# Ledger of designs, part 99: peptides against a protein of PDB entry 7AE7

Target 1, 321 residues: chain A of PDB entry 7AE7
Amino acid sequence: KVYKDLREFLEVLEQEGQLIRVKEEVNPEPDIAAAGRAAANLGKNQPAVFFEKIKGYKYSVVTNVHGSWQNHALMLGLDKNTSTKDQFYELNRRWDKFPVPPNVVKREAAPCKENVIDKDINLFEILPLYRINEQDGGFYISKASVVTADPEYPDDFNKLNVGTYRIQVKDRDRVGIQALAMHDIAVQLEKAEAENKPLPIAITIGNNPLVTFMASTPVGYNQNEYEFVGALQDGVPMDIVKSDLYDHLYVPAGSEVVLEGHIIPRVRTVEGPFGEFPGSYSGARLQCEVKIDRITHRTNPIFENLYLGIPWTEIDYLMAL

## One batch from the design tools (peptide; made by RFdiffusion4, then SolubleMPNN)

Design b2_p16_7_s1 (from b2_p16_7, 11 letters changed)
Fold by OpenDDE base, seed 1:
Parts: structure tokens; sequence; C-alpha cells
Structure b2_p16_7_s1 (fold): chain B 321 residues (1-321), chain A 16 residues (1-16)
């Protein structure tokens, strides 16, 4: 089975008994993080947790989408009881299908384009933001697939990068992003900053689970993550759409939310701390700042965010393959 | 808190 978007995957998780739906209104803090921890205590078959109603917010949150081997099997369109060995074998078999070029769909065919916010941007109106960990320095977006390109080769589709980075909300229309020197985004940012130019960026939230998986998987600088998604879909291309602000950036057509903007050149602001692992916080650091210039989103967008709890955490499953 | 844990266990039981 291939999924066009997060919603199709969540439907399968629910059908397979791998999603818990919380229908009662919850407080964003501490209820979301704590219900995630309670779900993790259910053992190795950790379900996703879907929060339908969040006090003070209009939209829903889902967490722990990748948080089990069963969810991982289902992501690959396999039986949920497929062994980790067989999942790995199938992953490797499909990896050899690279490259599988994506389909570029028209704007009118892309669900991520259903709604537009281009003025008075307020991330708190579109995302039910909460502290993931008790000691977090702010609100984090932890499962975004971040799209950037090489500013010297914007038309080279092979240099289009889709990565996962730690993102802290800084203001209504600003986020901090952790771009480490080993990441492709840091190479691209260095080129932009050398010319004192903004780096175009699209921060995509709530994707096809294989997009999220590939965004967390290191690939070569001249390899496109979307072409690996098509490979992992056993040769079925994924659907992408051109961003609204930038002709050279393509986003998943089915994204729940797309934050389009730019990394401000030569600006660094305090970001963190963030509890990456239980009992360990990455310290506060000076990190890049993104200005959000445009939002596109699906109607009733689902905020997919990372579950962080007792190992194995969702991040452990995303990195284990 | 213990109250938060009980509330969460209740939410999870009602959702199962």
Amino acid sequence: as target 1 above (321 residues)
Amino acid sequence: SAENRERQEKLLKEAQ
C-alpha cells in the first residue's frame, strides 16, 4: 500500500489498532506529552496518539506516528506483524529502485494549497503548540520535513534537500532552526550567507510517513529525498507541488501545513534548551532564524509532532533503519 | 502529578 498523505496513513493505523483517538478536550500542557508517555508504557506495540481537541487551539495534534515496529511495517505497506528483519530486507530491496522521480502536480490538485495565510501570520493559530518536555525553552516543531535548495544551482533538482531539523518557535512568524555543519542545509546556508542573501525555505508538517522517514535519513548532497520516497513506495512516484514563493522549491502535495519563508542571513538567536533524550537537554545555542512569509495548509490541518519519552522513542525508530 | 497520570490513564482507557 502507498499513502498519499498523513491522513491515509492515520486511517490505516486506526484500522490496524495502532492509533488511539483522544476525543476529550486536553490541555496542551502537560496532557499531550503525558498521554504520549502513557501510550509508550503500553509496551512495544506503541500506537500513535491523536488528540482531536486541544484547549485554546482550533486544530488537532498527532504524535508517535512512527513510534513502533508495527507502525514502521505499516508505513512500508507491509503487514503490521512483519519482522524487523523482513522490514529491513524489504527496505533494502526497495532502496535499489532509486531514483524514482516524483510527480509534479498542479497547485489546484495539491491538498496543502487549500488555504493560504500571507498576512498577519501567527503560527499559534495554525499549530497547537506545546512544550514536548517540561524543561524545554519553548515550543518545538520536531517532525518537519524542511525543503531547501542550493542557491548556486536552484534548478538542480538533485540538490534539493529535504531534511529534519530541530525547530523552535520564536515568535508568531519566526522560528529558530538548528542547522549543523554536517547537514546539507548548512552547506546551502553558507552559500547564501556568503552573499548576504536569504536562503529560501519551506518547512512542511504532517506528511506521507515515508517523506518524514527519508527526511530523517541521510542521503548524498546530489540525491533527492523524494526520489528515495518513490523507491520506498516500491516504484510508485510521490506527488510534489511547487511552493508558492519559490519556483525552485517543491513540497509534498499532501502536507498538512507548509511554512514558506527564508533563513535570515547572518542572524543568530538563542535557541533551546530542548530535551532530545530523557534526562538530557541539548544546551541553549545561537541558531539560525527563519522568517515565515506565507503559510499554506489543508483544511483542519493535523499537527504531527514527535513523541519523546522513555526509549524506544519515535526518534529511535526513525534512526534505526 | 499523580492527578495528571490518572487523568491520562482515564483518557487512554476511554479511547481503547
Scores: peptide ipSAE 0.022, ipTM 0.637, DockQ to the pose 0.035
Fold by OpenDDE base, seed 4:
Structure b2_p16_7_s1 (fold): chain B 321 residues (1-321), chain A 16 residues (1-16)
Amino acid sequence: as target 1 above (321 residues)
Amino acid sequence: SAENRERQEKLLKEAQ
């Protein structure tokens, strides 16, 4: 099975008994993180946790979407009981189908374009933000697929990067992004900053689970993650759509939320601390700042965010295959 | 990459 979006995947997770719905209103803190930890403690078959109602927010949160081998099997469109070995073999078999170019769909056909916010941007109105860990220095978007391009080669689709980066909310329309020197985004940012130019960016939230997986998987600088998604879909192209602000940036057509903006050149602001692992906080660092200039989103957008808890965590599953 | 596959294989073995 191939999934066009997060919603199709969540439906399958629910059908397979790999999703828990919390229908009662929860407090963003500590209930989301506490329920995620409780779900992780259920053993090897860790379900996704979907929070339908969050106090003070309009929209829902889902966590732990990739948080088990069963969820990983289902992501690959396999039986949920497929062994880790067989998942690995199947992943490797499909990997060799690279490249599988995506389909570019029209704006009118892209669910991520259902709603537009281009003024009075407030991330708190769109995303039910919460502290993932008690000692976090703020609210994090921890499971976004971030789209950037090479500013010297903006039309080179092979240099279009889709990566996962730690994102701290800084203001209503600003986020800090952790772009480490080892990340492709850092190479692209260095080129933009050399000319004192903004780096165009699209931060996509709530995607096809293979997009999220590939965004968390290191690939070559001249390899497009969307072409790997098509490979991992066993040769079925994924659907992408042009961003609203930038002709050279393409986002998943089915994204729940797309934050379009730019990395502000030569600006660094304090980001962190964040509890990346239990008992391990990364120190506060000076990191890049993104201005959000436009939001597109599906009606009733689902905020997909990372569950962090006792290993094996969701991030461990995303990195393990 | 081959390196990524090796890393993934290692993590899978550690998970078993």
Scores: peptide ipSAE 0.000, ipTM 0.394, DockQ to the pose 0.016
Fold by OpenDDE base, seed 3:
Structure b2_p16_7_s1 (fold): chain B 321 residues (1-321), chain A 16 residues (1-16)
Amino acid sequence: as target 1 above (321 residues)
Amino acid sequence: SAENRERQEKLLKEAQ
């Protein structure tokens, strides 16, 4: 089984009993985090939690999508009861199929292009934002696949980076991004900042689960995560589409939300704190700032966000294979 | 099972 988007995966999770649908209106705080903790307490077979209605917001949230070994098996299109050993074996077998180049689809064929916002940008109108942890310094987008390119080699598809980074919402059209020196995005940003140029960026939310998996998996600087997604799909190419603002950036065709913008050169603003682990907060730091210049999104976009709570957390599952 | 879903929904409701 191959999934085109998050929605196809959520359908399978629901069919397999690995998704709980909350139909009653919830408060974004504390109910989303509380329900996530309750789901984590269900034992080893932790479901995704889909919140249909959130007070003060128009759209839905899904969390804990990667939050169990059963969900990982289903992500690979395997039986949900496939052992962790057999999942690992199959993952490695498919990994050897790299590279599997993606299909570039036309704009009109890409679900992420159904709606466009190019003025009066307000992230709060598109994303049901909430504090993941009570002591967080703000709202976080914690499960985005961030697309950037090498500014010296913008047309080199092998240098296109799709990574997961901590993103704090700073304003209606601004986010802080944690680009650590060990990340490929930091190399690309350093090159842009050396010339005092903006770094083009696309922050993609609600993706094919293998895109999210690969964005959290370290690969070589000259290896494209989309070509690994095709490998992990057992040789079936994934669909990507050109970004609206940048000819050299490609995003997953099925993304729920795409935030297109730029990292502002040589600007650093206070970001954090964030509760990365239970009982531990990373302190406030000066981090990069992204201006959002354009949003594209599916109709009734689903905000996929990370569950952070009692171990094993969703991060632990994403990094365990 | 349906029983597991009901138990999960109850746990989610009790966490709210």
Scores: peptide ipSAE 0.019, ipTM 0.566, DockQ to the pose 0.024
Fold by OpenDDE base, seed 5:
Structure b2_p16_7_s1 (fold): chain B 321 residues (1-321), chain A 16 residues (1-16)
Amino acid sequence: as target 1 above (321 residues)
Amino acid sequence: SAENRERQEKLLKEAQ
């Protein structure tokens, strides 16, 4: 089975008993994090948790989407009871199908383009932002697939990077991004900053679960994560669409929210703290700043965010294969 | 709060 978007995956999770739907209105803090911890306490078969109604916000949140081996099996389109060993073998078998080039769909065919915000941008109107941990220095977007290109080779699709980075909301239209030296985005940013140019960026939220998986999986600098998604779909291409602002950036066609903008060259602002691991907070650091210039989103967008709090976290499952 | 946690645990149990 192949998923076009997060919604198709959530439907399968629900059908398979791997999603809990919270229909009552919750407080963004501390209820989302508390419910995530409660779900983690349900044992080995941890479900996704979908919050339909969040006080003070219009839209929903889903967390713990990758939070179990059952969810991971279903992501691969396998039976939910597929052993971890068999999941690993199947993943490796499919990995050898790389590259599987994506389909570029027309703008009008891409669900992520259903709505556009090009003025008076306010992230709080689109995303039900909350502190994941009580001591977090702000609101984090922790499960975004971030798209950037090599500014020296913008038309080289093999250098198009889709990665997962820590993103703190800084203002209505600004986010901090942690671009570590080991990340491909840091290489691309260095090239842009050498010329004092902005780095084009698309921050995509609520994706096909294999996009999120591949964005969290290190690949070669000259390897496109979308071509691995197609491989992991057993040779079925994924659908991508051109970004609205940049001809050389492509985003998943099914993304719930796409934040298009640029990393401001040679600007660093204080980011953090964030509770990356239970009981450990990363200190405040100077990080890059992104200006959001355009938002595209699906109608009634779902904010997918990481569950953090007690092991095993989604990160543990995303990194375990 | 402990009360919110208990509420969410209840909601999760009722949603199963």
Scores: peptide ipSAE 0.022, ipTM 0.643, DockQ to the pose 0.034

Design b2_p16_7_s2 (from b2_p16_7, 10 letters changed)
Fold by OpenDDE base, seed 2:
Structure b2_p16_7_s2 (fold): chain B 321 residues (1-321), chain A 16 residues (1-16)
Amino acid sequence: as target 1 above (321 residues)
Amino acid sequence: AEENRKRQEKLLKETE
C-alpha cells in the first residue's frame, strides 16, 4: 500500500484500530496533551489521536501518527503486526532502490493548492495552536517538513533539503526556527546570510507519512529526501508541486498546509524554552526568524503535530530506525 | 470561537 497524503494514511490507521477519533469539542489546553498522554498509557500499540473539534478554532488536529511500531508498519504498507526486525529488513531492502525521482504535478492537480491566503496572514486562523508541554515558552509546530535549497545551486534538485526543525510561533505571520550547525539548512542559510539575502523557505504540515519520516532522517547534503520517499514506497514515485513563490522549491502535492516565506538574514530573536523530552527543557536562545508571505492549504486542513508526553515519544519512533 | 482565538494570540504576546 502506498499513500498519496496524510488523509489516506489516517483512513488506514482508523480501519486497523490504530486511530482514536475524538468527536466532542475539546479545549486546546490542556485537553489535547492530556488525551495524548492517555492514549500513550494504552501500552505498546499506541494509536494516533484525531481531534475533530477544538474550541476557538475551525480545523482539526491529529497527534501521535508515528507513535507506535504498528503505525510504522502500516506506514510501510505492511501488516500492523510485522515485527520490528522485519520492518527494519524491509526498510533496508527498499532503501537500495534510491533514487526514485518524484513526479512533478501541475498546480491544478495538487490538493495543497485548493485555498490561498496571500494577505492578512494569521497562523491562528488555519492552525489550532496549543502548548505541547505545560512549560513551553509558546506554541510550537513540531512535525513540519521544511523545504529549502542551496542558494548557490538553486536548480540542483539533489541539494533540495526537506528537514524537520523546531518551530516556535512568534506572531501571526512570524515563526522562529532552530537551524543547528549540523543541519543542512544551516549550510544553506550561511550562504544566504553571507550575501545578506533572505533564504526562501516552505514549511509543509500534514504530509504523506513517509515524507515526515524522511524529513526526520539525516541524509547526505547531495541526496534528496523525496527520492528516498519513492524508494520507501517500493519504487512508486511520490507527487510534488512547485511552490507558488519560488520556482526552485517543490512541496508535497498532498500537504494539508504550506507556509511559504523567507528566513530574515542576520536576524536572531529569543526562542524557547521547549520540552523536548519529559522533564527536560532546552533553554531559551537566539534563533532565526521566518516571515510567512503566503499560505496554501487543503479545504478543512488537518494540523499534524508531534506528541511528546511519555517516554517512547513519537520522536523515539521516528529516530529509532 | 473568535474570542478564544484572540485569547491564544494574547498568550503568544505574553510569552515573548
Scores: peptide ipSAE 0.000, ipTM 0.363, DockQ to the pose 0.138
Fold by OpenDDE base, seed 1:
Structure b2_p16_7_s2 (fold): chain B 321 residues (1-321), chain A 16 residues (1-16)
Amino acid sequence: as target 1 above (321 residues)
Amino acid sequence: AEENRKRQEKLLKETE
């Protein structure tokens, strides 16, 4: 099975008994993190946790989407009981299908374009933000697939980067992003900052699970993650659409939320701490700052965010294959 | 810790 979006995947997770639905209104803190930890205690077959109602917010949260080998099997469209060995074998078999170019769909065909916010941007109105860990220095967006391009080669689709980065919410329309020197985004940012230009960015939230997987998987600078998604879909192209602000940035057509904006050149602000691992916090650092200029989103957008708790964490599964 | 456990147990029971 191939998934067009997060919603189709969540439906399968629920059908397969790999999703817990919390229907009662919860507090953002500590209830979301507490429920995630409780789900992790259910053993190796950890379900996703879907929170329908969050106090003070309009929309839903889902966590632990990639939080088990069963969920990974289902992501690949395999039987949930497929062994880790067989999952690895199938992943490698499909990897050899690269490249599988994506389909570029029209704006009207892209669910991520159902709603637009282009003024008075407030991330808190769209995302049910909470502290993932008790000692976090703020609210984090931890499972975003961040789209950037080479500013010297904006039309080179092979240099389009889709990556996962630590993102702290700084204000209603600002986020901090951790762009480490080893990341492709850092190379692209360096080029933009050399000219004192903003780097165009699209931060996409709530994607096809293979997009999230590939965004967390290192590939070559001249390789496009979307073409690997098509390979991992066993040769079925994924659907992408142009961003609204930038003709050269393409986002997943099915994204729940797309934050379009720019990295402010030569600005660094305090970001962190963040609990990357249980009992381990990365200290506060000076990080890049993104101004959000436009939001597009699906009606009733689902905020997919990372579960962090007892190992194996969702990060461990995303990096294990 | 105990309050968190009770909240977790409540949330789990409501999903079953």
Scores: peptide ipSAE 0.000, ipTM 0.308, DockQ to the pose 0.037
Fold by OpenDDE base, seed 4:
Structure b2_p16_7_s2 (fold): chain B 321 residues (1-321), chain A 16 residues (1-16)
Amino acid sequence: as target 1 above (321 residues)
Amino acid sequence: AEENRKRQEKLLKETE
């Protein structure tokens, strides 16, 4: 089975008993994090947790989407009881199908384009933001697939990068992004900053689970993550659409929310702390700052965010295979 | 690609 978007995957998770739906109104803090921890305590078959109603917010949150081997098997379109070994073998078999180029769909065919916000941008109106950990320095978007390109080679599709980065909300229309030197985004940013130019960026939230998986999987600088998604879909291309602001950036057609903007050149602001692992906080550091210039989103967008709890965390499953 | 596979293989062995 291949998924076009997060919603198709969540439907399968629910059908397979790998999603808990919380229908009662919850407080963003501490209830989301507490429920995630409770789900992690259910044993090896950790379900996703879908919060339908969040106090003070209009839209829903889902966590722990990749939070088990069962969820990982289902992501690959396998039986939920497929062994980790068999999942690994299947992943490797499909990996060798790279590259599988994506389909570029028309704007009118892309669900992520259903709604547009181009003025009075307020992230809090679109995303039910909360502190993941009690000691976090702010609200984090922790499971976004961030799209950037090489500013020297903007038309080279092989240099289009889709990565996962720590993103702290700074203001209604501004986020901090952790771009480490080892990340492809840092190479691209360095090129932009050398010319004192903004780096175009699209922060995509709530994707096809294989997009999120590949965004968290290191690949070569000259390898496109979307072409790996097609490989992991056993040769079925994924659907992408051109961003609204940039001709050279493509986003998943099915994204729940797309934040389009730019990294402000040569600006660094305090970001963190963030509890990346239980009991370990990365210190506050000077990080890049993104201005959000446009939002596109599906009607009733689902905010997919990372669950950080007891090992094995959702990150561990994203990195384990 | 090969380095990523080796990393994944290592992580899987640590889970067994």
Scores: peptide ipSAE 0.000, ipTM 0.356, DockQ to the pose 0.016
Fold by OpenDDE base, seed 3:
Structure b2_p16_7_s2 (fold): chain B 321 residues (1-321), chain A 16 residues (1-16)
Amino acid sequence: as target 1 above (321 residues)
Amino acid sequence: AEENRKRQEKLLKETE
């Protein structure tokens, strides 16, 4: 089984009993986090939690999508009861199929292009933002696949990076991004900042689960995560589409939300604190700032966000294989 | 690749 988007995966999770649908209106805080913790307490077979209605918001949230070995097996298109060992062997077998180049689809064929916002941008109108932890310094987008390129080699598809980074919402059209020196995005940003140029960026939310998986998996600087997604799809190419603002950036065709913009050169603003682990908060730090210039999104976009509850956390499953 | 493999092997042992 191959998934084109998050929605196809959520459908399978629901069919397999690995998704809880919360139909009643919830408060963003503390109900989302509380329900996530409750789901985590169900044991090793932790389901995703889909919140249909969130007070004060128009759209839905899903959490804990990758939050179990069952969900991980299903992501690979395997039986949900496939052993961790067998999942590992299958993942490794598929990994050797790299590279599998993606399909570039037309704009009209890309679900992420259904709606466009290019003025009066307000992230709060598109994303049901909430504090993941009670003491968080703001709202975080913790499960985005961030697309950037090498500004020196913008046409080199092998240098196109798709990574997962901690993103704090700073304003209606501003986000802070944690770009650590060890990340490929930091190399690209350094090149842009050396010339005092903005770094083009696309922050993609609610993706094909293998895109999210690969965005959380370190690969070589000259290796494209989309080509690994195709490998992990057992040789089936994934679908990508050109970004609206940049000819050299490609986003998953099925993304729920795409935030297109730029990292502001040589600007650092306060970000945090954030509860990275249960009972531990990272301090406030100066981080990069992104201006959002354009949003594209699916109709009734689903905000996929990370569950940071009791270990094993969702991040542990994303990084386990 | 080898560091990821060692990490994976460690995680697998912790899940057994």
Scores: peptide ipSAE 0.000, ipTM 0.377, DockQ to the pose 0.015; fails the geometry check

